# Designs tried in a protein design run: peptides against a protein of PDB entry 3V4L. Part 310

Target 1, 386 residues: chain A of PDB entry 3V4L
Amino acid sequence: GQPLAKDKVALLIGNMSYWEHPKLKAPLVDVYELTNLLRQLDFKVVSLLDLTEYEMCNAVDEFLLLLDKGVYGLLYYAGHGYENFGNSFMVPVDAPNPYRSENCLCVQNILKLMQEKETGLNVFLLDMCRKRNDYDDTIPILDALKVTANIVFGYATCQGAEAFEIQHSGLANGIFMKFLKDRLLEDKKITVLLDEVAEDMGKCHLTKGRQALEIRSSLSEKRALTDPVQGAPCSAEALVRNLQWAKAHELPESMCLKFQCGVHIQLGFAAEFSNVMIIYTSIVHKPPEIIMCDAYVTDFPLDLDIDPKHANKGTPEETGSYLVSKDLPKHCLYTRLSSLQKLKEHLIFTVCLSYQYSGLEDTVEEKQEVNVGKPLIAKLDMHRGL

## One batch from the design tools (peptide; made by RFdiffusion4, then SolubleMPNN)

Design b2_p29_2_s2 (from b2_p29_2, 9 letters changed)
Fold by OpenDDE base, seed 1:
Structure b2_p29_2_s2 (fold): chain B 386 residues (1-386), chain A 29 residues (1-29)
Amino acid sequence: as target 1 above (386 residues)
Amino acid sequence: EIKSSTTVEPIPGEENTYLVSMGVHYTEV
């Protein structure tokens, strides 16, 4: 019979906004495109951008809590990285210059923890460089991996080589994701699918002799990303996993705010990633005596580090939201919250209505505080230091 | 001082298109 997954869970991390290192661009689009494809494959996807070391550790720990016997686990990483002594290191955005293994997440450590969960399949897709870091002399003493025969690594590049992105007109795609996305939905054994991606990438003239896909696998069974999830979640563990995933993806409900002047505002929310949300405001009713009015959002929690200069934009694109802009209502003011993982408390902010009456020169302001609880990933309390 | 950098190469025949390394290069300055 066709193999069944008990469930399918994916963690996608895209690091681009490094503090001490060159900024990347491809992880934005690549994480988004891969998220949409994996959702079509019935994966429970957590998608996170620009994580610190602490935030990456917590994201991995929360991902590992969703893994169990016969679950398919997929980890995708796009960002800076290196490989020392066959150990792959993912570089957090807060990594010092130079970064070392003590500042980075070791993929083989994550694999060890995934093997303890008795997963049905472990897939690592590593869209990072595999050059040696000569500033890290640490030889990680790793315990011997178990023989689980269910592991697949897709490396964007071969050992000692770089991975590349193509930047065009302010957008970018990774070379690996450019070819992976065209095949990811195919009903093939995952190693066969990746081998076809390797052949397609091998035809790319831009990276010929500089980047080549490497597949490392112990997968003894015919497992595919298309393998159906075992039917109705009858187990307590499957119900818990579904509830945990649903919590991490719950948007605030749209609100209609009524001001004393008789203006009505629609406040709406959209997810770009599990840690990135767009807030949008629109005027849905205006008394005829009010000639002009705008609805601004302000007074965000300090933990979110929201620059007011980037808030309340006339287009989603002016906030840096290029991916979900087509799905947003038009003629709003838009604000992008890009660091929801940093939120320790409820998302409380102010909606400020600025308006002018016909025949009065002075602008009037009314303010209303809004509490939307913990949106998206903020419900997982990733900042709970144990 | 150690500086981090990446390689950026213009793609011939394509305007405003660059091949960018996702790798960090360290240089002593």
Scores: peptide ipSAE 0.505, ipTM 0.925, DockQ to the pose 0.873
Fold by OpenDDE base, seed 4:
Structure b2_p29_2_s2 (fold): chain B 386 residues (1-386), chain A 29 residues (1-29)
Amino acid sequence: as target 1 above (386 residues)
Amino acid sequence: EIKSSTTVEPIPGEENTYLVSMGVHYTEV
């Protein structure tokens, strides 16, 4: 019979805004594109950008809570990385210079934990360099992996080689994702799909002889990313998993704010990633006596590190949101919240209406506080362990 | 001092297009 997944869960991490290391750009687009494709494949996708070591550990722990017997688990990582002694290390954004294994997440440790969950399939897609880090001489003593015959690694590059991104006019795609995205929806055994991606990547003149996809698998069954989720009555565990995932993806409801001057503002929310949200404001009603009127958002929680210079922009692109701009309403002011994982409390902020009456030179301000609770990933309270 | 860097290569025939290594190179300075 066709293999069935009990459920399908993916964690996608894209690290680009490194503190002590060269910034990347591809992880933004690559995580976004892969998220959309995996959602079409009926994956529950958590997509996270720019995680610290602690935040990456928590994201992996939350991902592991969504895994159970017969669940398909997919981990994608795009960012800096290295490979020492056949162990793959994902580099957090707060990693020191030079980074070591103690500052990084070992993929083989995550695999061990996934094997303890008795998963139906474990897929690792690692869009990172696999060069040795000569500043890390640590030989990790890893526990022996179980023989589960359900493991697939897709490495963007060969051992000891680099992975590349193509940057054009401020946007970028990873070479791996460029070819993976074209095949990801195909109903093929995952190892066959990745082999075809390897052939397509091998035709890329830019990376020929520099980057090649490596497939490492122990997959005894014909498992595909297209394998249907078992439509059996949700076990209590499946219900809990669905509720946990739904909480992590719940946007605030759009609000209509009414000011004393008779101006009405629409406040809306859009998810770019599980930890990245765009707030937008629009004037939906203005009395005729008001000639100028703008609605700014301000007074964000300090934990979000919102630079006012990047808030209240006339376009999503001016906030750094190039991907979701087509799905957003036009003629708004836009603010991007890129670090929702840092939110300890409810997202409370102020909407400030600035307006001018016809025949009065003085600008008038009205303010309204808005509480939208914990949006998206902030509902998981990943910080409660400190 | 150890400095981290990456390789950036302009793509011939494409304006403002670069092949960028996702790897870190450490150099002693």
Scores: peptide ipSAE 0.492, ipTM 0.920, DockQ to the pose 0.873
Fold by OpenDDE base, seed 2:
Structure b2_p29_2_s2 (fold): chain B 386 residues (1-386), chain A 29 residues (1-29)
Amino acid sequence: as target 1 above (386 residues)
Amino acid sequence: EIKSSTTVEPIPGEENTYLVSMGVHYTEV
C-alpha cells in the first residue's frame, strides 16, 4: 500500500539580517513560498525569520518535541552556512565576526536527536554554502549516528561550493528554491523528486560549474512528501503535537474599538510567518463633525525592538511586508512585528486616536490599551532559558 | 582586522539583476 505518515512537521528557518555579516534577501521569499507548498502537503509548518543562536536552539528543541514514531520531519534552512569535515553549520544572525562552530548549529547534531524520535522520514533541505570556514579549526566529535534507513539530505550546493541567490528590484530567490518549488507537489519518492530538481538546476546557465544540488540518502522505502497522514490523531502524543502547533499559529481575533467621540476602529492581525505579524487599523465609523481622524498603534513591549519610525505605515510594503499585502485590507495603517519570538509577556499596546472637529484648530487625542495575549510563536516560550 | 564580504555579480542582459553568493568571505585588512 502507499506509505502513511503518522504526522508531518516542518521547521523552516530563514536568516537574512545578520549583525556582523553581509545581509541576504532570498530567505524571506523562499521560506514563505516553501511554507505555502508544505501546507498544501498537510505539513504542520513553523516558519521563522532572523533567529539568534539561542532562538535557533529553542526552535529546534520545540521542533523535536513535535517529532515522534512514524512522524515525517522536514528541516529547511536558508542563510549563511559552512561545512567543516562533513559537518554542516547553520549561522545565526547574532554570530560574531568571524563565526565558529561554538556560535552555530550543527545539522548532524539535530539529525542525531531526530533519530532518537523514531521518525518515519527525516528530510534536510540546506540552502546555504558548503565552503570550509578557515577561521574554525574545531573538529566536532559527533557521536556515531544510528543506522536509520529514513534520512534524505538535499543540499543546495555540492561540498566545498557556494549557494547563490538572484536579486532583482529588491526581491530575491535562492537558486535551489527556484527549481524546488516547481516540483515539490509531485507525488514522487523524495529522492526521485530531488534528482529531477538537480537535473533542472543543472540546466541553469548562471550557476553551471558553480552550484550543483547534492542528494545524500539512506532512504530504503518509497516515501514522498505527498504521503497522507494516518487517520485522526488518536494518540495522546498526536493530540499534544496538534495543540502545540495550533498554539504557535493562533492569531488574535479582530477587534472593534469604540472611542468616546463616536469613532469606531477595526483592529486586525495577519501572520506573515510564525514569528512575524502585521497589525492593521482602519476607521470604520466617523461622526460627520470630525473632519480628520487617524488611528495609530504605540507603546509596544520593549522586547520587540519596534522603531516608531517603521510603525503605522500607509502601505504593507512600507513596513517590509511584500508577500501578504494582497491578503490585507486596503486603506489601513500597518505595523510589522518581526520578532515575536522575543515576547516574554502578553502583547499589550496602545491604540491612539488623533482627530479634529470641524471649526476647532486643536487636535484631540483618545487612547485605549489593548491586550491580545501571546500571538503566534510567542506561545511556545522560546525564551524559557533567558 | 577581519572583514566579512560576499560576492555580487551583475547578470549580463538583465537590468538591476545580480547573482549574490550566500557565503561569507573573510579578508584581513
Scores: peptide ipSAE 0.502, ipTM 0.925, DockQ to the pose 0.875
Fold by OpenDDE base, seed 5:
Structure b2_p29_2_s2 (fold): chain B 386 residues (1-386), chain A 29 residues (1-29)
Amino acid sequence: as target 1 above (386 residues)
Amino acid sequence: EIKSSTTVEPIPGEENTYLVSMGVHYTEV
């Protein structure tokens, strides 16, 4: 019969906004495009941008809790990285300059933990460089890997080589994702699919002789990303996975705020990623005596590190939101919360209405506090040590 | 001082288009 997955879970990490290193751009679009494709393949996807070392460790640990016998797991990483002594390291955004193995996540350690879960398929997609870091002479003592089947690595580049992105007019795509996205929905054994992606990437004149896809596989069975999920979630573990996924994807409900002056504001929420939310405000009713009015959001929790200069923009694009702008209402003020994983408490903020009456020169202000609970990934309390 | 950098190459025939390495290079300055 066709192979069945017990469940399908994916963690996608895109690191771009490094503190001490050159900023990347491709991980934004690549994580977004891959999220949409994996959702069409019935994966439960957590998508996270710009994680610290601690946040990356917690994201991986939470992902490992979702893995079990016969589950399909996919880990994607796009960001800075290196490879020393055959060990691949993913670089967090808070990594010092120079970074070392003690500041980074070792892929082979994650692999070891994934092997203990007896998964039906494990896929690692590593969109990072694999050059040596000459500032890290640490030889990691890796524990012996179990002889397990059903693991596939897709490295965006070969050992000792670079991975590249194409930047155009402020947007970028990784070379690997450019070719992977065209084939990812094909009903093929995952190693055959990746081999076809390798052939397509090998025709790219820009990266010829500089980047080549490397496939490492212990996959002994015909497994595909298209393999159907086994039945209704009848197991307690499948119900827990569904509940955790649902929590990480729950948006606040849209609100209608009424001010004493008679102005009505629509407050809405949209997810860009599991840790990135857009807040938008629109005026839905204005009394005729009020000539001008605007509704600003302010007084965010300090843990979110929201710069007021980047809040309350006239377009989603001015917030750095280029991907979901088409799906947002027009004629709003937009605020992008990009670090929801840092939120320790409920998201409480102020809606400030500034308005002017006809024939009065002075502006009047009214304020309402709004509590939306814990949105998206903030429900998983990733800031708590496991 | 150790500075981190990346390689940036303009793509011939395409305006405002660059091939950028996702790798870090360290240089002593």
Scores: peptide ipSAE 0.498, ipTM 0.922, DockQ to the pose 0.869

Design b2_p29_2_s3 (from b2_p29_2, 12 letters changed)
Fold by OpenDDE base, seed 2:
Structure b2_p29_2_s3 (fold): chain B 386 residues (1-386), chain A 29 residues (1-29)
Amino acid sequence: as target 1 above (386 residues)
Amino acid sequence: EITSSRTVEPVPGEENTYLVSMGVNYTEV
């Protein structure tokens, strides 16, 4: 019969906004495109942008809690990285210059922990460079991996080589994701699918002799990303996993705010990623005597580090949101919350209505506080320990 | 001082298109 997954879980990390290193662009689009494809494959996807070392460790720990016997686990990483002595290191956004293994996450350590969960399949997709870091002389003594016949690595490049992005008109895609996305939905053994991606990537004249996909696999079974999830979650562990994922993806409900002047505002929420949310405000009713009316959001929790200069934009694109703009209502003010992982408390903020009456020169303001609870990833308490 | 950089190459025949390394090159200055 066709193999069945007990469940399918993916963690996608895209690091771009490095503090001490050159900024990347491809991880934004690549994490988003891969998220949408894996959702079509019935994966429970957690998608995270711009994580610190601490936040990456917590994201991996929460991912490992979702893994269990017969579950398919997929880890995707796009960002800076290196490979020393066959160990792959993912670089957090807060990594010092130069970075070392002590500042980075070792993929082989994550694999060891995944093997302890008795997973049905372990897939690693590493969209990073594999050059040696000569500033890291640490030889990690890794414990011997268990012999499991269920591991697949897709490296965007070969050992000692770089991965590349194609940048055009302010957007970028990774070379690996450019070819992976065209085949990811195919009902093929995951190693066969990756071999076809390697052949397609090998035809790319831009990266020929500079970047080549490497596949490392112990996978003895015919497992595919298309393998169906085994029926209704009948185990307590499967129910817990479904509830944890659902909590991490729960948006606040849209609200209709009514002000004393008779103006009604629609407050709405959209997820770009598991840690990135767009807030939008629109005027849905205005008395005829009010000639001008705007609804601003302000007074965000300090943990989110929201610059007011980047809030309340006339377009989603002005917030840096290019991906979800088609799904958003038009003629709103937009605010992008890009660091929801940092939220320790409930998301409480102020909606400020500024308006002008016909024949009065002075603007009038009314304010209303809004509590939307813990949105998206903020429900996982990724800060347990700070 | 250690500075970090990346390689940027214009794509021949394509306007406003660049091949950019996802790597970090360290240089001692």
Scores: peptide ipSAE 0.476, ipTM 0.911, DockQ to the pose 0.849
Fold by OpenDDE base, seed 3:
Structure b2_p29_2_s3 (fold): chain B 386 residues (1-386), chain A 29 residues (1-29)
Amino acid sequence: as target 1 above (386 residues)
Amino acid sequence: EITSSRTVEPVPGEENTYLVSMGVNYTEV
């Protein structure tokens, strides 16, 4: 019969906004495109951008809680990275210059923990450089891995080489994701699919002799990303997993705010990633005596580090949101919250209505406080311990 | 002092298109 997954869970991490290192661009689009493809494959996807070491550790721990016997686990990472002594290190955004293994996440340690969960398939897609870090002299002492015959590594590049992004008109895609996305939905054994991606990448003139996909696999069974999920949750653990995932992806409900002047505002929310949300406001009713009015959002929690200069934009693109703009309502003011994993409290903010009456020169303001609870990933309290 | 950089190469024949390394190059200054 066709292989069945007990469930499918993916953690996608895209690190771009490094503090002490060159900023990347590809992880934004690559995590988003991969998220949409894996969702079409019935994966429960957690997608996270710009994580610190502590936040990455917590994201991995929460991902491991979603894993169980016969579950398919997929970890994708796009960001800075290195390989020392055959161990892959993912670099957090807060890593010091130079970064060392003590400030990074070892993929082989994550694999060990995934093997303890008795997973049906372990897939690692590592969209990072594999150059040696000469500033890290640490020899990793790793425990012996179990022989589970269910491991697949797709490395965006070969050992000692770089991974590349193609940047055009301010957007960028990783070379690996450019070819992976065209094949990912194919009903093929995952190692066969990755081999076809390797052949397609090998035809790319831009990266020929500079980047090549490497496949490392112990996968003895025919397993595909297209393998159907077992229909009904058959265990209490499966129910808990479904509830935990649903909790981490719950958006605030859209709200209709009514002001004393008779203006009505629609307040809406959209997820770009599990830790990135767009807030948008629109005027849905305006009295005829009010000639102009705008609804601004302000007074966000300090933990979110919201720059007012990037809030309340006339387009999603002006907030740095290029991906979900087509799915958003038009003629709003838009604000992008990019660090929901830092939110310790409920998301409380102020909606400020600024308006002008016909024949009055002065602008009038009305304010209303809004509490939307903990949106998306903020429900997992990933900041616990900071 | 250790500075970090990345390589950027213009794509021949394509306007506003660049091949950019996702790697870090450390240089001692």
Scores: peptide ipSAE 0.499, ipTM 0.923, DockQ to the pose 0.835
Fold by OpenDDE base, seed 4:
Structure b2_p29_2_s3 (fold): chain B 386 residues (1-386), chain A 29 residues (1-29)
Amino acid sequence: as target 1 above (386 residues)
Amino acid sequence: EITSSRTVEPVPGEENTYLVSMGVNYTEV
């Protein structure tokens, strides 16, 4: 019969905003595009941008909690990375210069932990460079992997080579994701799908002789990303997985705020990623005597590192949100919360209404505090150890 | 001092288009 997945879970990490290293651009679009495709494939997707070492460890731990016997696990990483002694290292945004193995996540260690979960399929998609790091002389003592015959690695590049992004007009795409996205929905064995992606990448004149996809697999069964999830969650573990994923993707409900002046504000929320939320405000009712009226959000928790200069923008794009802008209401003020994983407490903030009456020169302000609980990934409490 | 850099190459025939390495090149200065 066709293989069935007990469930399908994906963790996508895109690191761009490195502290001590050159900033990337492609991971933003690539994580977003891959998230949307994997959701169409009935994956439970957690998508995270710009994680520290600690945050990456916690994201992997939470991902491993969603894995169980016969579950399909997919890990995608886009960012800086290296390969020493056949071990792949993902570099967190807070990694020192130079970074070393002690500052990085070893993919083979994650694979070991996935094998302990008796997963149905383990897919690693590594959109990173595979150059040796000469500043890391550490030989990892890895435990021997089990023979599970359910492992697929898709490396964006060959051993010792670089992965590239194409930057155009402020946006960027990784070369790997550019070709992967065109085939990802195909009902093919995952190794066959990746081989076709490798052929398509091989036709790219820009990266010819510079980047080539490498497939490493031990996959004895015809497993595809299109494989259907086995029917209604009948186990307690399957219910727990569904509930944990649902918690990590629960947006705050839209609110209608009523001010004493008779102005009504719609406060709305949109997810860009599991750790990135857009807040938007719109004037839904204004008395005719009020000539100017703006609704600002302010007084965010300090843990979110929100610069007020980047808040309350007239467009989503001015916040750095280029991806979800089509799905957002128009004519709002927009604020992007890009680090929801850092939120230790409830998201409490102030909506400040600034307005002017016809024939009064002075601006009037009214404020309302809003508590929206823990949005999205903040429900998983990824910072409990700091 | 160790400086980190990336390779940036203009794409021939494409305006405002760059091929950029996702790698880190370390240089001792």
Scores: peptide ipSAE 0.465, ipTM 0.907, DockQ to the pose 0.844
Fold by OpenDDE base, seed 5:
Structure b2_p29_2_s3 (fold): chain B 386 residues (1-386), chain A 29 residues (1-29)
Amino acid sequence: as target 1 above (386 residues)
Amino acid sequence: EITSSRTVEPVPGEENTYLVSMGVNYTEV
């Protein structure tokens, strides 16, 4: 019979906005495109951008709690990285210059913890450079790995080599994701699929002799990303996984705010990633006596580090949102909340209506406080140490 | 001062298109 997955879970991390290191661009589009493809494959996907060391550790720990016997797990990372002594390190956005193993997540340590879960399939996709870090001479004391099957590594590049992105008109894609996305939906054994991606990438004249896909596999069974999930969640653990995933993807409901002047505002919410939300405001009713009015959002929780200069933009693109702009209503003011994992409390903010009456020079302001609870990933309380 | 850079290469025959390393090169200046 066709193999069955008990469940399918994926964690995608894209680090771009490094504090002490060169900023990347590809992880934005690559995490978004991969999220949409894995959702079509019935994966429960958590997608996270720009994580600190602590936030990355918590994201991995929460992901490991979703893994169990016969579950399919996929971890994707796009960002800075290095490889010393056969150990791969993912670099958090808050890593110092120079970064060391003590500031980074060791992939082989995560693999060890995944092996304890007896998963039906584990896939690691590492879209990072694998050059040696000459500032880190530490040899990690790795615990002995269990002799387990059903692990697959797809490294975007070979040991000691670089991974590349193609930048065009302000957007970028990783070379690995450019070829992976064209095949990811194919009903093939995952190692056969990755081998075909390696052949396609090997034809790329831009990266020929500079980047090549490396596949490491202990996969003894015919397992595919297309393998169906075993039917209705019969176990308490499957219900918990479904509820946890649902919580991490719940948007606030759209609201209609009514001001004393008779102006009505539509307040709406859209998810770009599990930790990135767009807030938008629009004027839906204006009395004829009011000649001009705008609705601004302000007074966000300090934990979100929202610069007012980047809030209330006339386009989604001016917020740095290029991916979901086509799905947003037009003629709004847009604000991008890019760090929802930092939110410790309810998302409370102010909607400020600024307006002018016909024949009065002075602007009038009205304010309403809005509480939308914990949106998206903020429901998982990732800021709590386990 | 440790300056960090990435390799940037223009793609021949494509306007505004660049191949960029995802690696960090540190140079002591």
Scores: peptide ipSAE 0.482, ipTM 0.913, DockQ to the pose 0.788

